# Ledger of designs, part 33: peptides against a protein of PDB entry 7C96

Target 1, 73 residues: chain A of PDB entry 7C96
Amino acid sequence: PVIPDDFRCPISLELMKDPVIVSTGQTYERTCIEKWLQAGHGTCPKTQQTLTSTVLTPNYVLRSLIAQWCEAN

## One batch from the design tools (peptide; aimed at target 1 P10 I11 C32 H41)

Design b2_p28_4_s4 (made by RFdiffusion4, then SolubleMPNN; from b2_p28_4, 10 letters changed)
Fold by OpenDDE base, seed 2:
Structure b2_p28_4_s4 (fold): chain B 73 residues (1-73), chain A 28 residues (1-28)
Amino acid sequence: as target 1 above (73 residues)
Amino acid sequence: SSLEETLRSMGLSEEQIQKILAEYEAAQ
């Protein structure tokens, strides 16, 4: 089955396991975005918008949707 | 690579692309 685009990390292009939301509203795999931030970047990888915060919020809804999709496929 | 092409299609700068590629490769 084809993985929905919204279920893939914009950076790794892989199915997200621990999706987190950045201040711009974009969702990334936690590990990917943490590395990005640790490298000193203050922008959203996908949109290039400046991050107003480096806080990462777990996207529980998406995580659940991905889990359900994985169980069904 | 397909990843590189995807990153470019996302509108990322060349610098960002190279950094992301480096991180991606390091994760493999």
Scores: peptide ipSAE 0.157, ipTM 0.710, DockQ to the pose 0.075
OpenDDE base, seeds 1, 3, 4, 5: peptide ipSAE 0.138, 0.138, 0.145, 0.149; ipTM 0.682, 0.690, 0.686, 0.697

Design b2_p28_5 (made by RFdiffusion4)
Pose (drawn by RFdiffusion4):
Structure b2_p28_5 (pose): chain A 73 residues (1-73), chain P 28 residues (1-28)
Amino acid sequence: as target 1 above (73 residues)
Amino acid sequence: TENLLTMAEQLEEDGRVDEATAIREKLE
């Protein structure tokens, strides 16, 4: 059960199934960051930096790295 | 560290006590 922290969501602290990127460059689990934005926050949770867009963009390369790690272990 | 504690406080206010507690425990 040796899970690299880079693959963990800062909010869920668990492995990411649907990692998305916010305008600040930080990556979160979709369901976590969606709840954060639904609660009325307009800030990057990790950096407190205010957001310049609400667009969540999938981090496909990370999804690939996580998927690769999953099959090996 | 301060940003993460602020985030934990904001999560607690949002009723997401488990996520906030888990963040604080990880910071210890």

Design b2_p28_5_s1 (made by RFdiffusion4, then SolubleMPNN; from b2_p28_5, 17 letters changed)
Fold by OpenDDE base, seed 4:
Structure b2_p28_5_s1 (fold): chain B 73 residues (1-73), chain A 28 residues (1-28)
Amino acid sequence: as target 1 above (73 residues)
Amino acid sequence: MKALEELARKLAEAGMEEQAKAILEALE
């Protein structure tokens, strides 16, 4: 089945397993965005907006939605 | 399109070659 775009990491283009929210509100796979930040980038990959914080917040709601989708499909 | 190409470049520089390639392929 077709994976909903909202369930795909903007970086890896794959179904997210550990989605995290950045300061801009965009969600990425944790490992992807961490590597991006560790490389010295301070912008949101998708929007190019400057991040006001490097704190990554787990997106438990999305994680749950993805899990539910995977169970149903 | 241009923005995604730039993203791919930066991803490659970050050592994320696989992801960079995937994005470029998606643009083709």
Scores: peptide ipSAE 0.484, ipTM 0.878, DockQ to the pose 0.734
OpenDDE base, seeds 1, 2, 3, 5: peptide ipSAE 0.462, 0.481, 0.472, 0.461; ipTM 0.872, 0.877, 0.874, 0.871

Design b2_p28_5_s2 (made by RFdiffusion4, then SolubleMPNN; from b2_p28_5, 15 letters changed)
Fold by OpenDDE base, seed 2:
Structure b2_p28_5_s2 (fold): chain B 73 residues (1-73), chain A 28 residues (1-28)
Amino acid sequence: as target 1 above (73 residues)
Amino acid sequence: TEALKKLAEQLAQAGEEEAAQKILESLE
């Protein structure tokens, strides 16, 4: 089935398993964004905005929505 | 497109080679 765009990581382009929100409000797969940050980047991959924080916040709502979608598809 | 290519390069540099390749392939 076609994966909804909002459920896909902007980096991996795959269905997110552990979605996290960066300071810009954009959501990424945790492992993807962590690698990006660890490489020394301080910007949001998708928007190129400078991150005001490197703290990653779990997107529980999206995680739940993805889980529901997976159950139905 | 150039921006995406640059992003791909940065991703590869970050150790996310597969992700980088997928982005590049999407541009082909």
Scores: peptide ipSAE 0.315, ipTM 0.825, DockQ to the pose 0.609
OpenDDE base, seeds 1, 3, 4, 5: peptide ipSAE 0.221, 0.243, 0.247, 0.275; ipTM 0.782, 0.792, 0.794, 0.808

Design b2_p28_5_s3 (made by RFdiffusion4, then SolubleMPNN; from b2_p28_5, 15 letters changed)
Fold by OpenDDE base, seed 1:
Structure b2_p28_5_s3 (fold): chain B 73 residues (1-73), chain A 28 residues (1-28)
Amino acid sequence: as target 1 above (73 residues)
Amino acid sequence: TENLKKLAEKLKQAGYEDWAKKILEDLK
């Protein structure tokens, strides 16, 4: 089935397994954004906005929605 | 979009060529 765009990581373009929110409000796959940050980048990949924090907040709502979608499809 | 093109470029520069290619293809 077609994966909703909101469920795909902006970087990997794959269905997110561990979605996390960055300071700009954008959500990415944890492993992807961690690699990005570890490489020394201080900007949001999608928006190019400077991150005010490197803290990654789990997006539990989206995680749940993705899980529900996977169950239905 | 412009933001996605910029992302692809940054990914290329960072050594993530495969990711960059995927993004550019997805834009088509």
Scores: peptide ipSAE 0.369, ipTM 0.841, DockQ to the pose 0.893
OpenDDE base, seeds 2, 3, 4, 5: peptide ipSAE 0.362, 0.356, 0.366, 0.364; ipTM 0.840, 0.834, 0.842, 0.839

Design b2_p28_5_s4 (made by RFdiffusion4, then SolubleMPNN; from b2_p28_5, 16 letters changed)
Fold by OpenDDE base, seed 1:
Structure b2_p28_5_s4 (fold): chain B 73 residues (1-73), chain A 28 residues (1-28)
Amino acid sequence: as target 1 above (73 residues)
Amino acid sequence: RENLIALAEKLAQAGYEEEAQKILEALK
């Protein structure tokens, strides 16, 4: 089945397993955005906005939605 | 679409060439 766009990481384009929210409100796969930050970048990959924080907040709602979708498909 | 192009460019610059190409291909 076709993976909904909202369930794909903007970087990897793969189904997210551990989605996290950055300060700009965008959601990424944790490993993808961590690599980005570790590389010394301080901007949101998708929006290019400067991150006001490097704190990554788990997107539990999306994680649950993805899990439900995976169970149904 | 513009944001995705910008993302691809930044990823490529950061050494994520494969991911950048995947994004560009997805735009076609």
Scores: peptide ipSAE 0.297, ipTM 0.805, DockQ to the pose 0.756
OpenDDE base, seeds 2, 3, 4, 5: peptide ipSAE 0.296, 0.293, 0.280, 0.294; ipTM 0.804, 0.802, 0.792, 0.799

Design b2_p28_6 (made by RFdiffusion4)
Pose (drawn by RFdiffusion4):
Structure b2_p28_6 (pose): chain A 73 residues (1-73), chain P 28 residues (1-28)
Amino acid sequence: as target 1 above (73 residues)
Amino acid sequence: SSAKELFESWEPTQEQLETLMTIHEEAH
């Protein structure tokens, strides 16, 4: 069960199934960041930096790295 | 908890910290 931290969501602290990127460059689990934005916050949770967009963009390359790691282990 | 200590290190407001803890608990 050796899970690299880079693959963990800063909020869930678990492996990411649907990693998305916010305008600040930080990556979160979709369901976690969605809840954060639903609670009325307009801030990057990790950096407290205010957001310039609400667009969540899938981090496909990370999804690929996680998927690769998953099949090996 | 370790999660709370991590979230506090980001210097969120009290409301933001409570929201983060709630989201953290619901993620499990």

Design b2_p28_6_s1 (made by RFdiffusion4, then SolubleMPNN; from b2_p28_6, 17 letters changed)
Fold by OpenDDE base, seed 1:
Structure b2_p28_6_s1 (fold): chain B 73 residues (1-73), chain A 28 residues (1-28)
Amino acid sequence: as target 1 above (73 residues)
Amino acid sequence: SEVEERFRSFGLSEEELQTMLEIHEESR
């Protein structure tokens, strides 16, 4: 089945296992965005907006939705 | 590559593009 775009990390392009929300509201795989930040980039990868914070907030809702989708497909 | 062109569409600098490509490869 076709994987919903919102379930794929913009960087890994895979189903997110540990989705986190950045300050811009965009969601990424935790490991991907952490590496991005560690590389010294302070922007949102997909939107290029400057991150107002480096805090990464777990997207539990999306994680649950992805899990449900995987169970059904 | 297709992935590279997708990332380029994000408006990345060359440095950012290389970083993203590396992260992408590591995620595979």
Scores: peptide ipSAE 0.796, ipTM 0.956, DockQ to the pose 0.947
OpenDDE base, seeds 2, 3, 4, 5: peptide ipSAE 0.795, 0.796, 0.795, 0.795; ipTM 0.956, 0.956, 0.956, 0.956

Design b2_p28_6_s2 (made by RFdiffusion4, then SolubleMPNN; from b2_p28_6, 14 letters changed)
Fold by OpenDDE base, seed 3:
Structure b2_p28_6_s2 (fold): chain B 73 residues (1-73), chain A 28 residues (1-28)
Amino acid sequence: as target 1 above (73 residues)
Amino acid sequence: SDVEELFRSYGLSEEQLQTMLEIHEESH
């Protein structure tokens, strides 16, 4: 079945396994956004907004929704 | 490529684009 766009990381373009939220509210796969930050970029990959914090917050709600989707499909 | 065109739509600089392409490749 077709994977919902909201469940795909904007960078890996795959179903997210460990989704995290950046300061702009966008969600990415943890490994992808960490590599982005480590490369010296201080902006949100998808929106180009400057990140006000480098804190990555686990998106537990989305993680749960993805898990439920995977069980049903 | 389709992936590169998608990433360009994010408004990336050339440096950012190369980084994103590398990360994308590593994720597969």
Scores: peptide ipSAE 0.804, ipTM 0.957, DockQ to the pose 0.925
OpenDDE base, seeds 1, 2, 4, 5: peptide ipSAE 0.803, 0.802, 0.803, 0.801; ipTM 0.957, 0.957, 0.957, 0.956

Design b2_p28_6_s3 (made by RFdiffusion4, then SolubleMPNN; from b2_p28_6, 14 letters changed)
Fold by OpenDDE base, seed 3:
Structure b2_p28_6_s3 (fold): chain B 73 residues (1-73), chain A 28 residues (1-28)
Amino acid sequence: as target 1 above (73 residues)
Amino acid sequence: SSVEELFRSRGLSEEELETMLKIHEESR
């Protein structure tokens, strides 16, 4: 089955397992965005907007939706 | 590659592009 685009990390391009939200509202796989930040980049990978915070908020809603999708497919 | 073209379309600097490609490869 085709994986919905919203369920794929913009960096890994894979189904997200631990999705987190950055200050711009975009969601990424935790490991991917952490590596991006650790590399010294302060912008949102997808939008290039400057991040106003380095806080990564778990996207529990999306994680749940992905889990439900996986169970059905 | 298709992935590189996708990332490049986001307006990344060469340094950012290199980083993103590296992270992408590590996720496979």
Scores: peptide ipSAE 0.802, ipTM 0.955, DockQ to the pose 0.923
OpenDDE base, seeds 1, 2, 4, 5: peptide ipSAE 0.801, 0.802, 0.801, 0.801; ipTM 0.955, 0.955, 0.955, 0.955

Design b2_p28_6_s4 (made by RFdiffusion4, then SolubleMPNN; from b2_p28_6, 16 letters changed)
Fold by OpenDDE base, seed 3:
Structure b2_p28_6_s4 (fold): chain B 73 residues (1-73), chain A 28 residues (1-28)
Amino acid sequence: as target 1 above (73 residues)
Amino acid sequence: SEVEERFRSYGLSEEQLETLLEIYKESR
């Protein structure tokens, strides 16, 4: 089945396994955004907005929605 | 490529694009 766009990481373009929210409100796969930050970038990949914090907050709601989708498909 | 065009739509610089393409490849 077709994976919903909101469930795909803007970087890996795959179903997110460990989605995290950045300061801009965008969600990415943890490993992807960590590598982006480690590369020396301080902006949001998708929006280009400057990150006010490098804290990555787990998106538990999205993780749950993805899990439910996977169970049904 | 299709992936490259998608990333370009984010408004990335060439350096940023190179980084994302690298991360993308590592995710495969």
Scores: peptide ipSAE 0.799, ipTM 0.956, DockQ to the pose 0.882
OpenDDE base, seeds 1, 2, 4, 5: peptide ipSAE 0.798, 0.798, 0.799, 0.798; ipTM 0.955, 0.955, 0.956, 0.955

Design b2_p28_7 (made by RFdiffusion4)
Pose (drawn by RFdiffusion4):
Structure b2_p28_7 (pose): chain A 73 residues (1-73), chain P 28 residues (1-28)
Amino acid sequence: as target 1 above (73 residues)
Amino acid sequence: LDSLRDKLYTAPSSEAPEILAQMKALKE
């Protein structure tokens, strides 16, 4: 059960199934960041940096890295 | 850990980095 931290969501602290990127460059689990934005925050959770967009963009390359790691282990 | 997570969604944004640090330390 050796899970690299880079693959963990900063909020869930678990492996990411649907990693999305916010305007600051930070990556979260979709369901986690969605709840954060639903609670009225307009801030990057990790950096407190205020957001310039609400667009969540899937991090496909990370999804690939995670998927690759999953099949090996 | 869940209590800190709930606090993260209800607390002011200025407390979020500190709450996240605490959550990470507790999880480790």

Design b2_p28_7_s1 (made by RFdiffusion4, then SolubleMPNN; from b2_p28_7, 15 letters changed)
Fold by OpenDDE base, seed 4:
Structure b2_p28_7_s1 (fold): chain B 73 residues (1-73), chain A 28 residues (1-28)
Amino acid sequence: as target 1 above (73 residues)
Amino acid sequence: IEEIREKLYTAPSEEAPALLKELEELAK
């Protein structure tokens, strides 16, 4: 089945397994955004907005929605 | 696709949006 766009990481283009929210409100796969930050970037890949914090917040709501979708498909 | 994705990390930050769009097109 077709994976909903909101369930795909902008970087990996795959169904997110560990989605995290950056300070701009965008969500990415943890491993992808961590690699981006480790590469020395201080902006949001998708929006170019400066990150006010490098804290990554787990998106538990999205994780749950993805899990439910996987169970149904 | 993997080559373009790896370029994302080493390229200037301001090029990211364009690279992400390129990845999306390649994945279609």
Scores: peptide ipSAE 0.729, ipTM 0.940, DockQ to the pose 0.965
OpenDDE base, seeds 1, 2, 3, 5: peptide ipSAE 0.728, 0.725, 0.729, 0.729; ipTM 0.940, 0.939, 0.941, 0.940

Design b2_p28_7_s2 (made by RFdiffusion4, then SolubleMPNN; from b2_p28_7, 13 letters changed)
Fold by OpenDDE base, seed 5:
Structure b2_p28_7_s2 (fold): chain B 73 residues (1-73), chain A 28 residues (1-28)
Amino acid sequence: as target 1 above (73 residues)
Amino acid sequence: IEELREKLYTADPSEAPQILAEIEKLAK
């Protein structure tokens, strides 16, 4: 089955396992965005918007939706 | 694709959108 685009990390393009939200509102796979931040970047990879914070917020809603999708497919 | 992904982390952050777009183009 085709994986919904919203369930894929913008960087890995894979089904997200640990989705996190950055300050711009974009969601990424935790490992991907952490590697980006560790490289010393302070912008959102996809939008180039300046991050107002480096805090990563778990996207529990999306995690749940992905789990439901995986169960059904 | 894997090489492009690594390029994303080492390149100038301003090039990120283009690199991501290229990855998408090759993956889909």
Scores: peptide ipSAE 0.644, ipTM 0.921, DockQ to the pose 0.924
OpenDDE base, seeds 1, 2, 3, 4: peptide ipSAE 0.624, 0.629, 0.636, 0.630; ipTM 0.917, 0.917, 0.920, 0.918

Design b2_p28_7_s3 (made by RFdiffusion4, then SolubleMPNN; from b2_p28_7, 15 letters changed)
Fold by OpenDDE base, seed 5:
Structure b2_p28_7_s3 (fold): chain B 73 residues (1-73), chain A 28 residues (1-28)
Amino acid sequence: as target 1 above (73 residues)
Amino acid sequence: IEELREKLYTAPPSEHPKLLKEIEELSK
């Protein structure tokens, strides 16, 4: 079935396995955004807004929603 | 698409919007 857009990482465009939230509120796959930050970028890939922090917060709600979707499909 | 994604990580900020858009379009 078609993967909901909200469940796809803006960078990988694949179903997120470890979604994390950046300071701008956008969610990405952890591996993707970590690679982005390690590359020296200080902006949000999707919005181009400057990140006020490099802290990545696990999006447990989204992780749960994705898990539920996967179980149903 | 994978090549474009790799370019994204090494590209300057000015090229990010374009690259992300291209990746998105090719993924449709």
Scores: peptide ipSAE 0.438, ipTM 0.868, DockQ to the pose 0.752
OpenDDE base, seeds 1, 2, 3, 4: peptide ipSAE 0.432, 0.435, 0.430, 0.414; ipTM 0.867, 0.869, 0.866, 0.862

Design b2_p28_7_s4 (made by RFdiffusion4, then SolubleMPNN; from b2_p28_7, 10 letters changed)
Fold by OpenDDE base, seed 5:
Structure b2_p28_7_s4 (fold): chain B 73 residues (1-73), chain A 28 residues (1-28)
Amino acid sequence: as target 1 above (73 residues)
Amino acid sequence: LDEIREQLYTAPSSQAPQLLAEMKKLAE
C-alpha cells in the first residue's frame, strides 16, 4: 500500500522507525538527522532555518501512528 | 539515490532543500 507522506523521513524517504523533532518542528529519522548534525550542519535540512538547539525530541505520537498503520497494512 | 543522499551530508547546508526535492522526485 501507499505510505503516507507524513510517515516518510525527508532524508531516507522511508517509513520512519525512530522519528525525532528538531527545533524548527520538522520531523526526521533519528539516524538521518544525527548524521546531518555530525557532518557539521546547523540548519534544518528541509527549511534551512537555523536550529536553535541540537536537542532531538522523540515524536512518540507519530511513532505510534506508524506502528498502527503497519499493523493494518 | 544513495549517492545523492551522501551528497546531502557533504554539500553546503544551503543546497539541502534542493537535494531533498531531487531525491523525492527521483523516488517517484
Scores: peptide ipSAE 0.737, ipTM 0.945, DockQ to the pose 0.972
OpenDDE base, seeds 1, 2, 3, 4: peptide ipSAE 0.737, 0.733, 0.736, 0.737; ipTM 0.945, 0.944, 0.945, 0.945

Design b2_p28_8 (made by RFdiffusion4)
Pose (drawn by RFdiffusion4):
Structure b2_p28_8 (pose): chain A 73 residues (1-73), chain P 28 residues (1-28)
Amino acid sequence: as target 1 above (73 residues)
Amino acid sequence: EEEEELEEFVEEAEENLEELKEEEEEEE
């Protein structure tokens, strides 16, 4: 069960199934960041940096790295 | 009920982020 931290969501602290990127460059699990934005926050949770967009963009390359790691282990 | 669950989530998310920040400071 050796799970690299880079693959963990800063909020869930668990492996990411649907990693998305916010305008600050930080990556979160979709359901976690969606709840954060639903609670009225307009800030990057990790950096407290205010957001310049609400667009969540899938981090496909990370999804690939996670998927690769998953099949090996 | 949904608003209470969301507030609990926000509190837990802030606690997790604070723990991570403390771990990064200890590593420095």

Design b2_p28_8_s1 (made by RFdiffusion4, then SolubleMPNN; from b2_p28_8, 10 letters changed)
Fold by OpenDDE base, seed 5:
Structure b2_p28_8_s1 (fold): chain B 73 residues (1-73), chain A 28 residues (1-28)
Amino acid sequence: as target 1 above (73 residues)
Amino acid sequence: DEEEELKKFVEEAEKNIEKLKELEEKLK
């Protein structure tokens, strides 16, 4: 089935399994954004805004929505 | 090595981000 765009990581374009929210409000797959930061970047990949924090907040709501979608499809 | 792998990752990431932005602009 067709995966909803909002369920895909902007970096990998794959279905997110562990979505996290960065300081700019954008959501990415945890492993992807961690690699981005590890590469020395301190900006939001999508918006290019400087991250005010490197704290990654789990997007539990989205994780649940994706899980529900996966069960139904 | 790790540095090279990270560089390749970033390159691919930037390409994907660009594609998404183009699609979003087209949809407006």
Scores: peptide ipSAE 0.532, ipTM 0.852, DockQ to the pose 0.889
OpenDDE base, seeds 1, 2, 3, 4: peptide ipSAE 0.528, 0.525, 0.531, 0.531; ipTM 0.851, 0.850, 0.852, 0.852

Design b2_p28_8_s2 (made by RFdiffusion4, then SolubleMPNN; from b2_p28_8, 14 letters changed)
Fold by OpenDDE base, seed 3:
Structure b2_p28_8_s2 (fold): chain B 73 residues (1-73), chain A 28 residues (1-28)
Amino acid sequence: as target 1 above (73 residues)
Amino acid sequence: SSAEELEKFIEEAKKNIEKLKELEKLKK
């Protein structure tokens, strides 16, 4: 079935497995955003806003929603 | 090299970000 857009990482366009929230409130796959930061980019990929923090917060709610969707499909 | 692979990743990332934005616009 078609993967909901909200479940896709903006960077990889794939179903997120370990979604994390950046300081701007946007969510990305952990490995993707870490590579982005590693490359020297200190901005939010989607919004281009400067990140006020490098802390990545696990998006447990979204992770659960994705898991539920995967189980049903 | 690792640096080149990282650059390729970044370029693909930027492309995908725009692609997703376009899809979002089409859905609205």
Scores: peptide ipSAE 0.521, ipTM 0.853, DockQ to the pose 0.808
OpenDDE base, seeds 1, 2, 4, 5: peptide ipSAE 0.504, 0.506, 0.499, 0.509; ipTM 0.848, 0.848, 0.846, 0.849

Design b2_p28_8_s3 (made by RFdiffusion4, then SolubleMPNN; from b2_p28_8, 12 letters changed)
Fold by OpenDDE base, seed 3:
Structure b2_p28_8_s3 (fold): chain B 73 residues (1-73), chain A 28 residues (1-28)
Amino acid sequence: as target 1 above (73 residues)
Amino acid sequence: SEKKELEEFIKKAEENIEKLKEKEKELA
């Protein structure tokens, strides 16, 4: 089935398994955004905004929605 | 090296981000 774009990580374009929210409110796969930061970037990949915090907050709501979608498809 | 691998990752990441944005425009 076609994966909803909202469920895809902007970096990997794959279905997110461990989605995390950055300070700008955008969500990415944890491993992807960590690699992005590791590479020396302190910005939000999608918006190019400087991150005010490096804290990565688990997006439990999205994780749940993705899980439900996977169960149904 | 890890540095080169990260650079390649970033390059691919930026390309993918653009692809996703294009899809968002298409669906809008």
Scores: peptide ipSAE 0.556, ipTM 0.863, DockQ to the pose 0.788
OpenDDE base, seeds 1, 2, 4, 5: peptide ipSAE 0.544, 0.543, 0.547, 0.546; ipTM 0.860, 0.860, 0.860, 0.860

Design b2_p28_8_s4 (made by RFdiffusion4, then SolubleMPNN; from b2_p28_8, 10 letters changed)
Fold by OpenDDE base, seed 5:
Formats: sequence, C-alpha cells, structure tokens
Structure b2_p28_8_s4 (fold): chain B 73 residues (1-73), chain A 28 residues (1-28)
Amino acid sequence: as target 1 above (73 residues)
Amino acid sequence: SEKEELEKFIKEAEENIEKLKEEEEKLL
C-alpha cells in the first residue's frame, strides 16, 4: 500500500515508527534526527532553521494515526 | 567506521530532504 506522505520521515522517506517533534515544529523519526544531531548539525533538516533546543518531543498523535493506518492496511 | 557511516547517512538525508522539497514545490 502507498504510504501517506505525512507518515514518512523527511530524512529516511520511510514510515515513521517513533516520530518526534523538534523545536521548529517539524517531525522526524527519532533515530534519524538523533543521528543528524550526533553529526554536529544544529539545524532543522527540512527548514534549515537553527534548533533552539535539542529536546525531542514524542508525536503521540501521529504515532497513533500511523498505527491505525498500519492496522487497516 | 562510525564516521563513514554517519557521513553516508547525512548525504542520503540531504538528498531525501531535497526530493521532498521538490515534490512540495510541484504541488504549489
């Protein structure tokens, strides 16, 4: 089945399993954004905006939506 | 090595981000 664009990580282009929100409001797969930060990048991959914080907030709503989609497809 | 693997990851990440931006622009 075709994966909805909003359910794919901008970095990996794969279905997100543990989506997290960065300070800019963009959502990425946790492991992907952590690797990005580990590489020394302090900006949002998609927007290039400087991250005001390295705190990653779980996107529970999206996680739930993805889970529902997976069960239906 | 870890450094080499990370560099590959970053390269692919940047390429994928670019692809999405192009797709997003096309829909405007």
Scores: peptide ipSAE 0.521, ipTM 0.853, DockQ to the pose 0.884
OpenDDE base, seeds 1, 2, 3, 4: peptide ipSAE 0.515, 0.513, 0.520, 0.510; ipTM 0.853, 0.851, 0.852, 0.850

## One batch from the design tools (peptide; aimed at target 1 R8 I11 W36 P45)

Design b2_p29_1 (made by RFdiffusion4)
Pose (drawn by RFdiffusion4):
Structure b2_p29_1 (pose): chain A 73 residues (1-73), chain P 29 residues (1-29)
Amino acid sequence: as target 1 above (73 residues)
Amino acid sequence: EEEEEEEEEEEEEERREELREELEERWNE
């Protein structure tokens, strides 16, 4: 069960199934960041930096890295 | 080697707890 931290969501602290990127460059689990934005916050959770867009963009390359890591272990 | 791994795990756990607490505090704002 040796899970690299880079693959963990800063909110869930678990492996990311649907990693999305916010305008600040930080990556979160979709369900986590969505709840954060639903609670009325307009800030990047990790950096407190205010957001310039609500667009969540899938981090496909990370999805690929996580999927690769999953099949090996 | 086993003791070093245990210490690394404890340090990771502490860092994760601290990040969680910071995020909970910001969530309550």

Design b2_p29_1_s1 (made by RFdiffusion4, then SolubleMPNN; from b2_p29_1, 17 letters changed)
Fold by OpenDDE base, seed 4:
Structure b2_p29_1_s1 (fold): chain B 73 residues (1-73), chain A 29 residues (1-29)
Amino acid sequence: as target 1 above (73 residues)
Amino acid sequence: SEKERLEEELKRKEEEEKLQEELEKLFAQ
């Protein structure tokens, strides 16, 4: 079935396995956003806003929703 | 002014293009 857009990483466009939230509120696959930041960028890929913090917070709610969706599909 | 508005839009598009190029360099491999 078609993967809901909210469950796909804005960068990889794949189903997120380890979704993390950045300071702008956007969620990305951890590996993808870390690679972006490690490359020297300090902005949010999707919104282009400057990040007020480089801390990545696990999005447990989304992880759970994705898991539930995967179980049903 | 109208000119300024156009310049702002152009600048925004250029920035968006640069972003896409950077993402491509990192992930399109």
Scores: peptide ipSAE 0.321, ipTM 0.715, DockQ to the pose 0.092
OpenDDE base, seeds 1, 2, 3, 5: peptide ipSAE 0.315, 0.307, 0.305, 0.306; ipTM 0.712, 0.707, 0.705, 0.706

Design b2_p29_1_s2 (made by RFdiffusion4, then SolubleMPNN; from b2_p29_1, 17 letters changed)
Fold by OpenDDE base, seed 4:
Structure b2_p29_1_s2 (fold): chain B 73 residues (1-73), chain A 29 residues (1-29)
Amino acid sequence: as target 1 above (73 residues)
Amino acid sequence: ELEELLKKLKEREERDKELQKKLEELFAK
């Protein structure tokens, strides 16, 4: 089945396994956004906005929704 | 005026291209 866009990482375009929220409110796969930040970038890939913080917050709600979807499909 | 709007749009487009390039260089491996 087609993966809902909200469940796909904006960077990898794959189903997120460990979704994390950045300061702009956007969610990415942890490994992807970490690589981006480690490469020296301090902006949000999707919105181009400068991140006010580099802290990555686990998006447990989305993770749960993805898990539910995976079990149903 | 319209010219200014087009200029702004062009600048946004260029930024998007630069970002895309950075993403490709980082993840296209």
Scores: peptide ipSAE 0.175, ipTM 0.612, DockQ to the pose 0.097
OpenDDE base, seeds 1, 2, 3, 5: peptide ipSAE 0.140, 0.147, 0.116, 0.143; ipTM 0.580, 0.589, 0.563, 0.586

